# Designs tried in a protein design run: peptides against a protein of PDB entry 5ONS. Part 47

Target 1, 181 residues: chain A of PDB entry 5ONS
Amino acid sequence: MFKKFDEKENVSNCIQLKTSVIKGIKNQLIEQFPGIEPWLNQIMPKKDPVKIVRCHEHIEILTVNGELLFFRQREGPFYPTLRLLHKYPFILPHQQVDKGAIKFVLSGANIMCPGLTSPGAKLYPAAVDTIVAIMAEGKQHALCVGVMKMSAEDIEKVNKGIGIENIHYLNDGLWHMKTYK

## One batch from the design tools (peptide; aimed at target 1 F90 L170)

Design b2_p26_8_s3 (made by RFdiffusion4, then SolubleMPNN; from b2_p26_8, 14 letters changed)
Fold by OpenDDE base, seed 2:
Structure b2_p26_8_s3 (fold): chain B 181 residues (1-181), chain A 26 residues (1-26)
Amino acid sequence: as target 1 above (181 residues)
Amino acid sequence: SEVEKVIEEQYKKLKEEAKTLPEYVE
């Protein structure tokens, strides 16, 4: 989603959200990520304005005090940014790729099944379309936010093709955006 | 669950570790 993203080229505008809209978004976030509820007031304090950075290709980034928190495309599901995920790693269920897959993930490539079934990988139960945090063998922090294109069960059985779609990864355009005020 | 345990462990570690890109820079 952000492989060719550049803040200067791809940001259209930024709007401050109305209270009613914020409430709706918070409810949606809790629905998507139930574990975030106790932390949501910390992540999005009531006293702080919530903004949406509107980008090309119908990408919207939810921000508070310049911090990029979540993003979505075409009013689809929200994804946490890696920066937020690093602070709150429990927001998403985890998957782990092997060491060999790291360079490909960091190039924006989708995650192939073998990278999730190899000895250095860890594949946990997850249904298709689940948004997941991608961990890496020997690394502490998530390197990617992805979406399961196959269930974990099918990844193990088929072990071929795209297992997880790469949505947001370290050093992509969103990562380099860092903040927006 | 096993996943929850892993996540909890990661969370604990991250509290003390820098949340930066350096570990992926080779």
Scores: peptide ipSAE 0.172, ipTM 0.567, DockQ to the pose 0.158
OpenDDE base, seeds 1, 3, 4, 5: peptide ipSAE 0.155, 0.037, 0.059, 0.146; ipTM 0.529, 0.430, 0.436, 0.582

Design b2_p26_8_s4 (made by RFdiffusion4, then SolubleMPNN; from b2_p26_8, 11 letters changed)
Fold by OpenDDE base, seed 4:
Structure b2_p26_8_s4 (fold): chain B 181 residues (1-181), chain A 26 residues (1-26)
Amino acid sequence: as target 1 above (181 residues)
Amino acid sequence: SEVEKVEEEQYKKLKELSKTLPPYVE
């Protein structure tokens, strides 16, 4: 989603949200990520304005005090940014790729099934379309936010093709967009 | 809730660990 993303070229505008809209978004975030509810007042303090940065390709980034928190495309589900996920790693269920897959993930490549079934990888139960945090063997922090394109069960059985779609990864265009006020 | 307590404890532990990012993170 952000492989060729550049703040100067791909950001269209920024709008400040009304209180009622913020409430609706918070409810949606709780529905998507139930475990985030106790933390929302810390992540999105009531006293702080919430903004949406509108980007090309129908991408929207939710921000508070310049911090990039969540993003979505075409009013679909919200994804946490890696920067937020590093602070709150429990927001998403995890999958772990082996060491060999790291360089490919960091190039924006989708995650192939063998990278999830090989030694050093850890594949946890997850349904298709689940948003997941991609961890790596021997690494502490998520290197990617992805979407299951196959169920974990099918990944193990078929063990070929795209298992997880790479949505947001370390050092992509969104990562380099550190803040936006 | 019990889930919230576990998450809070997990957060505290991970917050300390997350002070430094791995070498591949800029």
Scores: peptide ipSAE 0.026, ipTM 0.496, DockQ to the pose 0.202
OpenDDE base, seeds 1, 2, 3, 5: peptide ipSAE 0.020, 0.021, 0.021, 0.026; ipTM 0.486, 0.487, 0.469, 0.577

## One batch from the design tools (peptide; aimed at target 1 K178)

Design b2_p27_1 (made by RFdiffusion4)
Pose (drawn by RFdiffusion4):
Structure b2_p27_1 (pose): chain A 181 residues (1-181), chain P 27 residues (1-27)
Amino acid sequence: as target 1 above (181 residues)
Amino acid sequence: SEHEEEAEELYQEGEEEREEKEEEEEE
């Protein structure tokens, strides 16, 4: 989603949200990520203004104190930014690719099933369309936010095709936009 | 690498903040 994204060519503007809208977004975040509820007062303090950074192709980035928290396209599901995920790794279920796939996902490639079924990889049960944190064999921190395109069971069996769609990865355009200011 | 250092820094910040919040709830 952000492979060729930068602030100049992709950010149209930034709107500050009203209280009515903030509560609605928080509710959606709760519905989508149940375990995030106890942490929202910390991630989105009552005191701080909440802004949406509007981007081309109807991408929205939710910001608090200039920190990028979540993003979505159209009115689709929210995804945590990798920076927010690094602070709260438990927000998402995990999938671990084998170390050989690291170079490909850091270049924006989708995750193929061999990257999840090979030794060094760890594949956990997941239904299709689940938003997952991609972990790497031998790495402590997540390197990609993905969406299951095949269920985990199908990935083990079919073992060919895109297993996980690469949505956001380390040092993509979104990662380079450290803060909005 | 730079991005690995940044990820680790963010993790440490988030851990410290979570611990402070848990202590406040216990009090």

Design b2_p27_1_s1 (made by RFdiffusion4, then SolubleMPNN; from b2_p27_1, 11 letters changed)
Fold by OpenDDE base, seed 4:
Structure b2_p27_1_s1 (fold): chain B 181 residues (1-181), chain A 27 residues (1-27)
Amino acid sequence: as target 1 above (181 residues)
Amino acid sequence: SESEKEAEELSKEGEKEIEELLKKLEE
């Protein structure tokens, strides 16, 4: 989603959200990520304005005090930014790739099944379309936010093709966009 | 708060780990 993303070229505008809209978004976030509810007032304090940075390709980034929190495309589900996910790693279920897959993930490549079934990888139960944090063997922080393109069961059985779609990865255009006010 | 401090520490640790990882990949 952000492989060719550049703040200067791909950001269109920024809008401040109304209170009612913010409430709706918070409810949606709780529905998507139930475990975030106790933390939501810390992540999105009531006193602070919430903004949406509108980008090309129908991408929207949710921000508070310049911090990039969540993003979505085409009014689909919200994804946490890696920066937020590093602070709150429990927001997403995890999958772990082996050491050999790291360089490919960081190039924006989709995660292939062998990278999830090989020694050093850890594959946890997850349904298709589940948003997941991609961890790496020997690392403690997520390298990527992805979407399951196959169930964990099918990844293990078929063990070829795209297991997880790479949505947001370290050192991509969104990662380099540290703040926006 | 303590929870805010923990989150910030995780963020800092993450940045360090990423820097090390990226450096290693450039070698």
Scores: peptide ipSAE 0.309, ipTM 0.848, DockQ to the pose 0.091
OpenDDE base, seeds 1, 2, 3, 5: peptide ipSAE 0.278, 0.297, 0.281, 0.239; ipTM 0.830, 0.837, 0.830, 0.808

Design b2_p27_1_s2 (made by RFdiffusion4, then SolubleMPNN; from b2_p27_1, 14 letters changed)
Fold by OpenDDE base, seed 4:
Structure b2_p27_1_s2 (fold): chain B 181 residues (1-181), chain A 27 residues (1-27)
Amino acid sequence: as target 1 above (181 residues)
Amino acid sequence: SESEEEAKRLAEEGKKEIEEMLKKLAE
């Protein structure tokens, strides 16, 4: 989603959200990520304005005090940014790729099934379309935010093709954006 | 708060790990 993303070229505008809209978004975030509820007031304090950065390709980034928190495309589900996920790693369920997959993940490549079933990888139960944090063997922080394109069960059985779609990865355009005020 | 400090700590550790990882990949 952000492989060719650049703040100067791909950001269109920024709008401040109304309180009613913010409430709706918070409810959606809790629905998507139940574990975030106790932390949501810390992540999005009531006293702080919430903004949406509108980008090309129908991408929207939710920000508070310049921090990039979540993003979505075409008004679909929200994804946490890696920067937020590093602070709150429990927001997403995890999947782990082996060491050999790291280079490819950081190039924006989708995660192939063998990278999730090989020694050094850890595959946890998850349904199709689940948003997951991609961890790597020997690393403690997420390298990527992805979406399950196959269930964990099917990944193990078929063991071919795209297991997880790479949505946001370290050192992509969103990562380099850092802040926006 | 303690939770805020923990979040900051995790963020800083993440930055360090990422920097090290990126350096290794460049070798």
Scores: peptide ipSAE 0.242, ipTM 0.795, DockQ to the pose 0.091
OpenDDE base, seeds 1, 2, 3, 5: peptide ipSAE 0.235, 0.181, 0.156, 0.217; ipTM 0.801, 0.773, 0.759, 0.789

Design b2_p27_1_s4 (made by RFdiffusion4, then SolubleMPNN; from b2_p27_1, 15 letters changed)
Fold by OpenDDE base, seed 2:
Structure b2_p27_1_s4 (fold): chain B 181 residues (1-181), chain A 27 residues (1-27)
Amino acid sequence: as target 1 above (181 residues)
Amino acid sequence: SASEEEAKKLSEEGKKEIEKLLEELKK
């Protein structure tokens, strides 16, 4: 989603959200990520304005105090930014790729099934379309936010093709935005 | 709060880990 993304070229505008919209978004976030509910007031304090950075390709980034928190495309599901996920690693279920897959993940490549079934990988139960944090062998912080394109069960059985779609990865355009006020 | 401090810690650790990883990949 952000492989060719550049803040200077791909950000269209930024709007401050109304209270009612914020409430709706918070409810949606809780629905998507039930475990975030106790933390949501810390992540999105009531006293702080919530903004949406509108980008090309119908990408919207939710921000509070300049911090990039979540993003979505075409009003689809919200994804946490890696920066937020590093603070709150429990927001997403995890999958782990092997060491060899790291360089490909960081190039924006989708995660192929063998990279999730290899000895250095760890594949955890997850349904198709589940948003997941991609961990790497020997690393403690997520390298990527992805979406299961196959269930974990099918990844193991089929072990061929795209297992997880790469949505947001370290050192992509979103990562380099850092903050936006 | 302790929670906020932990979040900040994790964030900083993440940044450091990423920097190291990126340096390793450049070799």
Scores: peptide ipSAE 0.289, ipTM 0.842, DockQ to the pose 0.091
OpenDDE base, seeds 1, 3, 4, 5: peptide ipSAE 0.233, 0.286, 0.261, 0.267; ipTM 0.813, 0.843, 0.830, 0.833

Design b2_p27_2 (made by RFdiffusion4)
Pose (drawn by RFdiffusion4):
Structure b2_p27_2 (pose): chain A 181 residues (1-181), chain P 27 residues (1-27)
Amino acid sequence: as target 1 above (181 residues)
Amino acid sequence: EELEEQKEMVEEAEKYTDEEIEAEYEP
């Protein structure tokens, strides 16, 4: 989603949200990520203004104190930014790719099933369309936010095709936009 | 119990910066 994204060519503007809208978004975040509920007062303090950074192709980025928290396209599901995920790694279920796939996902490639079924990789049960944190064999921190395109069971069996769609990865255009200011 | 574990994870995560995390994935 952000492979060729930068602030100049992709950010149209930034709107500050009203209280009515903030509560609605928080509710959606709760529905989508149940375990995030106890942490929202910390992530989105009552005191701080909440802004949406509007981007080309109907991408929205939710910001608080200039920190990028979540993003979505159209009115689709929210995804945590990798920076937020690094602070709260439990927000998402995990999938671990083998170490050989690291170079490909850092270049923006989708995750193929061999990257999840090979030794060094760990594949956990997941239904299709689940938003997952991609972990790397031998690495402590997540490197990609992905969406299951095949269920985990199908990935083990079919073992060919895109297993996980690469949505956001370390040092993509979104990662480079460290703050909005 | 689950909330306590998550608090510990948050405290651990506070020890890491962007630069450290980026360096972790350098060739």

Design b2_p27_2_s1 (made by RFdiffusion4, then SolubleMPNN; from b2_p27_2, 7 letters changed)
Fold by OpenDDE base, seed 5:
Structure b2_p27_2_s1 (fold): chain B 181 residues (1-181), chain A 27 residues (1-27)
Amino acid sequence: as target 1 above (181 residues)
Amino acid sequence: SKLEEEKKLVEEAKKYTDEEIEAEYEE
């Protein structure tokens, strides 16, 4: 989603949200990520304005105090940014790729099944369309936010093709955006 | 408890900067 993204060329505008809209978004986030509920007040304090950065390709980024928190495309599901995920690493279920897959993930490539079933990888139960944090063998922090394109069960059984779609990865255009006020 | 575990994870996460995370994946 952000392989060729840059702030200067791909951001259109920024709007501050009304209280009622913020409430609706918070409810959506809790619905998508039930485990985030206890933490949402410190992630999005009531006293702080919430903004939407509108980008090309119908991408919207939710921000608070300049911090990029979540993003979505075409009003689809919200994804946490890697920066938020690094602060709250439990808000997404995890999958772990082997060392060999790292360079490909960091190039924006989708994650192939063998990279999730090989030694060094760890594949956890997850259904299709689940948004997941991609971890890597021997690393502490997530390098990617992805979406399961196959269930974990099918990844193990079929073991070929795209297992997880790469949505946002370390050092992509969104990562380099850092903050936006 | 789950909440206590999460609190611990949040505190541990604060120990790292974005630059350190980037460096983690540098060759």
Scores: peptide ipSAE 0.770, ipTM 0.968, DockQ to the pose 0.978
OpenDDE base, seeds 1, 2, 3, 4: peptide ipSAE 0.770, 0.770, 0.768, 0.768; ipTM 0.967, 0.968, 0.968, 0.967

Design b2_p27_2_s2 (made by RFdiffusion4, then SolubleMPNN; from b2_p27_2, 7 letters changed)
Fold by OpenDDE base, seed 5:
Structure b2_p27_2_s2 (fold): chain B 181 residues (1-181), chain A 27 residues (1-27)
Amino acid sequence: as target 1 above (181 residues)
Amino acid sequence: SELEEQEKLVEQASKYTDEEIEAEYEE
């Protein structure tokens, strides 16, 4: 989603949300990520304005105090940014790729099944379309936010093709955006 | 409890900078 993303070229505008809209978004986030509920007031304090940065390709980024928190495309589901995920590593279920897959993930490539079933990888139960944090063998922090393209069970059985779609990865255009006020 | 475990994770996570995370994946 952000392989060729550039803040100067791809950001269109920024709007501050009304209170009622913020409430709706918070409810949506809790629905998508139930585990975030105890932390949402810390992530999005009531006293702080919430903004949406509108980008090309129908991308919207939710921000508070300049911090990029969540993003979505075409009014689809919200994804946490890697920065938010790094602060709250439990808000997404995890999958772990082996060392060999790291360089490909960091180039924006989708995660192939063998990279999730090989020694060094860890595949956890997850259904299709689940938004997941991609961890890596021997590393502490997530390098990617992805979406399961097949269930964990099917990844093990089929063991070929795209297991997880790469949505946002370390050092992509969104990562380099840093902040937006 | 789950909440206590999460609090510990948040505390540990706060000790890292973006630069340190980037460096973790640099060769």
Scores: peptide ipSAE 0.761, ipTM 0.966, DockQ to the pose 0.980
OpenDDE base, seeds 1, 2, 3, 4: peptide ipSAE 0.759, 0.759, 0.758, 0.758; ipTM 0.965, 0.965, 0.966, 0.965

Design b2_p27_2_s3 (made by RFdiffusion4, then SolubleMPNN; from b2_p27_2 with E5K K7E M9L E11K A23K P27E)
Fold by OpenDDE base, seed 2:
Structure b2_p27_2_s3 (fold): chain B 181 residues (1-181), chain A 27 residues (1-27)
Amino acid sequence: as target 1 above (181 residues)
Amino acid sequence: EELEKQEELVKEAEKYTDEEIEKEYEE
């Protein structure tokens, strides 16, 4: 989603959201990520304005105090940014790729099944379309936010093709955006 | 408690900067 993303070229505008819209978004976030509820007031304090950075390709980035928190495309589901995920590593279920897959993930490549079933990888139960944090063998922090394109069960059984779609990865255009005030 | 564990994880996460995370994947 952000492989060729550049803040100066791909950001259209930034708007401050009304309270009613913020409420709706918070409810959606809780629905998508039930475990985030206890932390949502810390992530999005009531006293702080919430902004949407509108980008090309119908991408919207939710920000508070300049921090990029979540993003979505074409009014689809919200994804947490890697920065938010690094602060709250439990808000997504994890999957772990082997060390050999790291280079490819960081190039924006989708995660193939063998990279999730090989020694060094760890595959946890997850349904198709689940948004997941991609961890890596021997590393502490997530390198990617992805979406399961197969269930964990099917990844193990089929072990061929795209297991997880790469949505946002370390050092992509969104990562380099850092903040937006 | 799950919440307590999460609090610990949040505190642990605060120890790292973006630069340190980037460096982790440069190696």
Scores: peptide ipSAE 0.767, ipTM 0.965, DockQ to the pose 0.950
OpenDDE base, seeds 1, 3, 4, 5: peptide ipSAE 0.765, 0.763, 0.765, 0.766; ipTM 0.965, 0.965, 0.965, 0.965

Design b2_p27_2_s4 (made by RFdiffusion4, then SolubleMPNN; from b2_p27_2, 7 letters changed)
Fold by OpenDDE base, seed 2:
Structure b2_p27_2_s4 (fold): chain B 181 residues (1-181), chain A 27 residues (1-27)
Amino acid sequence: as target 1 above (181 residues)
Amino acid sequence: SELEEQEKLVKEAEKYTDEEIEAEYAE
């Protein structure tokens, strides 16, 4: 989603959201990520304005105090940014790729099944369309936010093709955006 | 509890900078 993204070229505008809209978004976030509820007041303090950075290709980034928190495309599901995920590692279920997959993930490639079933990888139960944090063998922090294109069960059975779609990865255009005020 | 474990994870996460995370994945 952000492989060719550049803040200066791909950001259209930024709007401050009304209270009612913020409330709706918070509810959506809790529905998508139930475990985030205890932390949402810390992530999005009521006293702080919430902004949407509107980008090309129907991308919207939710920000608070310049911090990029979540993003979505075409009014689809919200994804946490890697920065938010690094602060709250538990808000997404994890999958772990092997060392060999790292370079491909960091190039924006989708995660192929063998990278999730090989030694060094760890595949946890997850249904299709689940948004997941991609961890890597021997690393502490997530390198990617992805979406399960196959269930964990099918990844193990089929073990070929795209297992997880790469949505946002370390050092992509969104990562380099860092902040937006 | 789960919440207590999450609090620990949050505190641990605060120890790392973006630069350190980038360095973790640098070749």
Scores: peptide ipSAE 0.769, ipTM 0.968, DockQ to the pose 0.980
OpenDDE base, seeds 1, 3, 4, 5: peptide ipSAE 0.766, 0.765, 0.766, 0.768; ipTM 0.967, 0.968, 0.967, 0.968

Design b2_p27_3 (made by RFdiffusion4)
Pose (drawn by RFdiffusion4):
Structure b2_p27_3 (pose): chain A 181 residues (1-181), chain P 27 residues (1-27)
Amino acid sequence: as target 1 above (181 residues)
Amino acid sequence: TEQEEIREELEKYTKENAEELKEVAEE
């Protein structure tokens, strides 16, 4: 989603949200990520203004104190930014790719099933369309936010094709936009 | 489940190491 994204060519503007809208978004975040509920007062303090950074192709980035928290396209599901995920790794279920796939996902490639079924990889049960944190064999921190395109069981069996769609990866355009200011 | 165990462990780790995780997120 952000492979060729930068602030100049992709950010149209930034709107500060009213209380009515903030509560609605928080509710959606709760529905989508149940375990995030106890942590929302910390991630989105009552005191701080909440802004949506509007981007081309109907991408929205939710910001608090200039920190980028979540993003979505159209009115689709919210995804945590990798920076928010690094602070709260439990927000998402995990999938671990083998170390050989690191270079490909850092270049924006989708995750193929061999990257999840090979030694050094760990594949956990997941239904299709689940938003997952991609972990790397031998690495402590997540490197990609992905969406299951095949269920985990199908990935083990079919073992060919895109297993996980690469949505956001380390040092993509979104990662480079450290803060909005 | 395995995913639930991972989440519980990561939640506990986050409470103990919040400053370290913040430094990492700021890299």

Design b2_p27_3_s1 (made by RFdiffusion4, then SolubleMPNN; from b2_p27_3, 14 letters changed)
Fold by OpenDDE base, seed 4:
Structure b2_p27_3_s1 (fold): chain B 181 residues (1-181), chain A 27 residues (1-27)
Amino acid sequence: as target 1 above (181 residues)
Amino acid sequence: SEQEELREKLKEYVEKHKEELEEIANL
């Protein structure tokens, strides 16, 4: 989603959200990520304005105090930014790729099934379309936010093709967009 | 509060693994 993203070229505008809209978004976030509810006041303090940075290709980034928190495309599901995920690693279920897959993930490549079934990988139960944090063998911080293109069960059984779609990865355009006020 | 304590633990965790993030970024 952000492989060719550049803040200067791909940001269209920024809008401050009304209280009612913020409430709606918070509810959506809780629905998507139930475990985030106790933390939502820390992530999105009531006293702080919430903004949406509108980008090309119908991408919207939710921000508070300049911090990029979540993003979505075409009014789809919200994804946490890696920066937020690093602070709150539990908000997504995890999948682990082997060491050899890291360089490919960081190039924006989708994660192939063998990279999830290899000895250095760890594949956890997850349904298709689940948003997941991609961990790397021997590393504690997510390097990618992805979407399961097959269930974990199917990845294990078929072990061929795209297992997880790479949505946001370390050093992509969104990552380099550190803040926006 | 319990929430504050957890927040501090997370903060410490992130800080502790800052070098790891740099390593990942450089791969």
Scores: peptide ipSAE 0.116, ipTM 0.737, DockQ to the pose 0.097
OpenDDE base, seeds 1, 2, 3, 5: peptide ipSAE 0.071, 0.112, 0.034, 0.076; ipTM 0.705, 0.724, 0.628, 0.672; seed 5 fails the geometry check

Design b2_p27_3_s2 (made by RFdiffusion4, then SolubleMPNN; from b2_p27_3, 11 letters changed)
Fold by OpenDDE base, seed 1:
Structure b2_p27_3_s2 (fold): chain B 181 residues (1-181), chain A 27 residues (1-27)
Amino acid sequence: as target 1 above (181 residues)
Amino acid sequence: SEQEELQKKLEEETKKNAEELKKIAEL
């Protein structure tokens, strides 16, 4: 989603959200990520304005105090940014790739099944379309936010093709955006 | 509170692992 993303070229505008819209978004976030509910007040304090940065390709980034928190495309599901995920790693279920997959993940490549089934990888139960944090062997911080294209069960059984779609990865355009005020 | 303690621990771990993150980013 952000492989060729550049803040200067791909951001269209920024709007401050009304209270009613914020409430709706918070409810949606809780529905998508139930574990975030106790933390949502410190992530999105009531006193702080919530903004949407509108980008090309119908991408929207939710921000508070300049911090990039969540993003979505075409009003689809929200994804946490890696920066938020690093602060709250429990927001997403995890999948772990082997060391060899790291370089490909960081190039924006989708995660192939062998990278999730090989020694050093850890595959956890997850259904198709589940948004997941991609971890790597021996690394403590998520490298990528992805979406399961196959169930964990099918990844293990088939062990060929794209297991997880790479949505947002370390050092992509969104990562380098860092902040937006 | 329990939440505050958990947050503090998480922040400490995050800080500790910051150097690892930098190494990853440089790959």
Scores: peptide ipSAE 0.115, ipTM 0.743, DockQ to the pose 0.103
OpenDDE base, seeds 2, 3, 4, 5: peptide ipSAE 0.113, 0.023, 0.062, 0.022; ipTM 0.747, 0.579, 0.637, 0.597

Design b2_p27_3_s3 (made by RFdiffusion4, then SolubleMPNN; from b2_p27_3, 12 letters changed)
Fold by OpenDDE base, seed 5:
Structure b2_p27_3_s3 (fold): chain B 181 residues (1-181), chain A 27 residues (1-27)
Amino acid sequence: as target 1 above (181 residues)
Amino acid sequence: SEQEALREKLEEETKKNSEELTEIANL
């Protein structure tokens, strides 16, 4: 989603949201990520305005005090940014790739099944379309936000093809955007 | 600017874990 993204080239405008819209978004975030509920007032304090940065290709980024928190495309599900996920790693279920897969993930490539089934990888139960945090072997910080294209069960059985779609990764265009105010 | 100040603040916060992030980026 952000492989060729550049803030100067791909941001259209920024709008401040009304209170009612913010309430709706908070409810949606709790529905998508139940574990975030106790933390949501810390992440999005009532006193702080919430903004949407509108980008090309129907991408919207939710921001508070300039921090990029969540993003979506075409009004689909919200994804956490890696920067938010690093602060709150429990927002998403995890999958772990082996060391050999890391360089490909960081190039924006989708995650192939062997990178999830090989020694050093850890594959946890997850259904198709689940948004997941991609972890590196022996590391604490996620390197990628992805979407399951196969169930964990099918990844293990078939062990061929795209297991997880790469949505947002370390050092992509969104990562380099850092803040927006 | 405020945006520049926010960028610097965020960079300082992430520097706490910069070593691991660098290691990940270089794997």
Scores: peptide ipSAE 0.296, ipTM 0.745, DockQ to the pose 0.040
OpenDDE base, seeds 1, 2, 3, 4: peptide ipSAE 0.162, 0.207, 0.210, 0.278; ipTM 0.699, 0.726, 0.737, 0.751

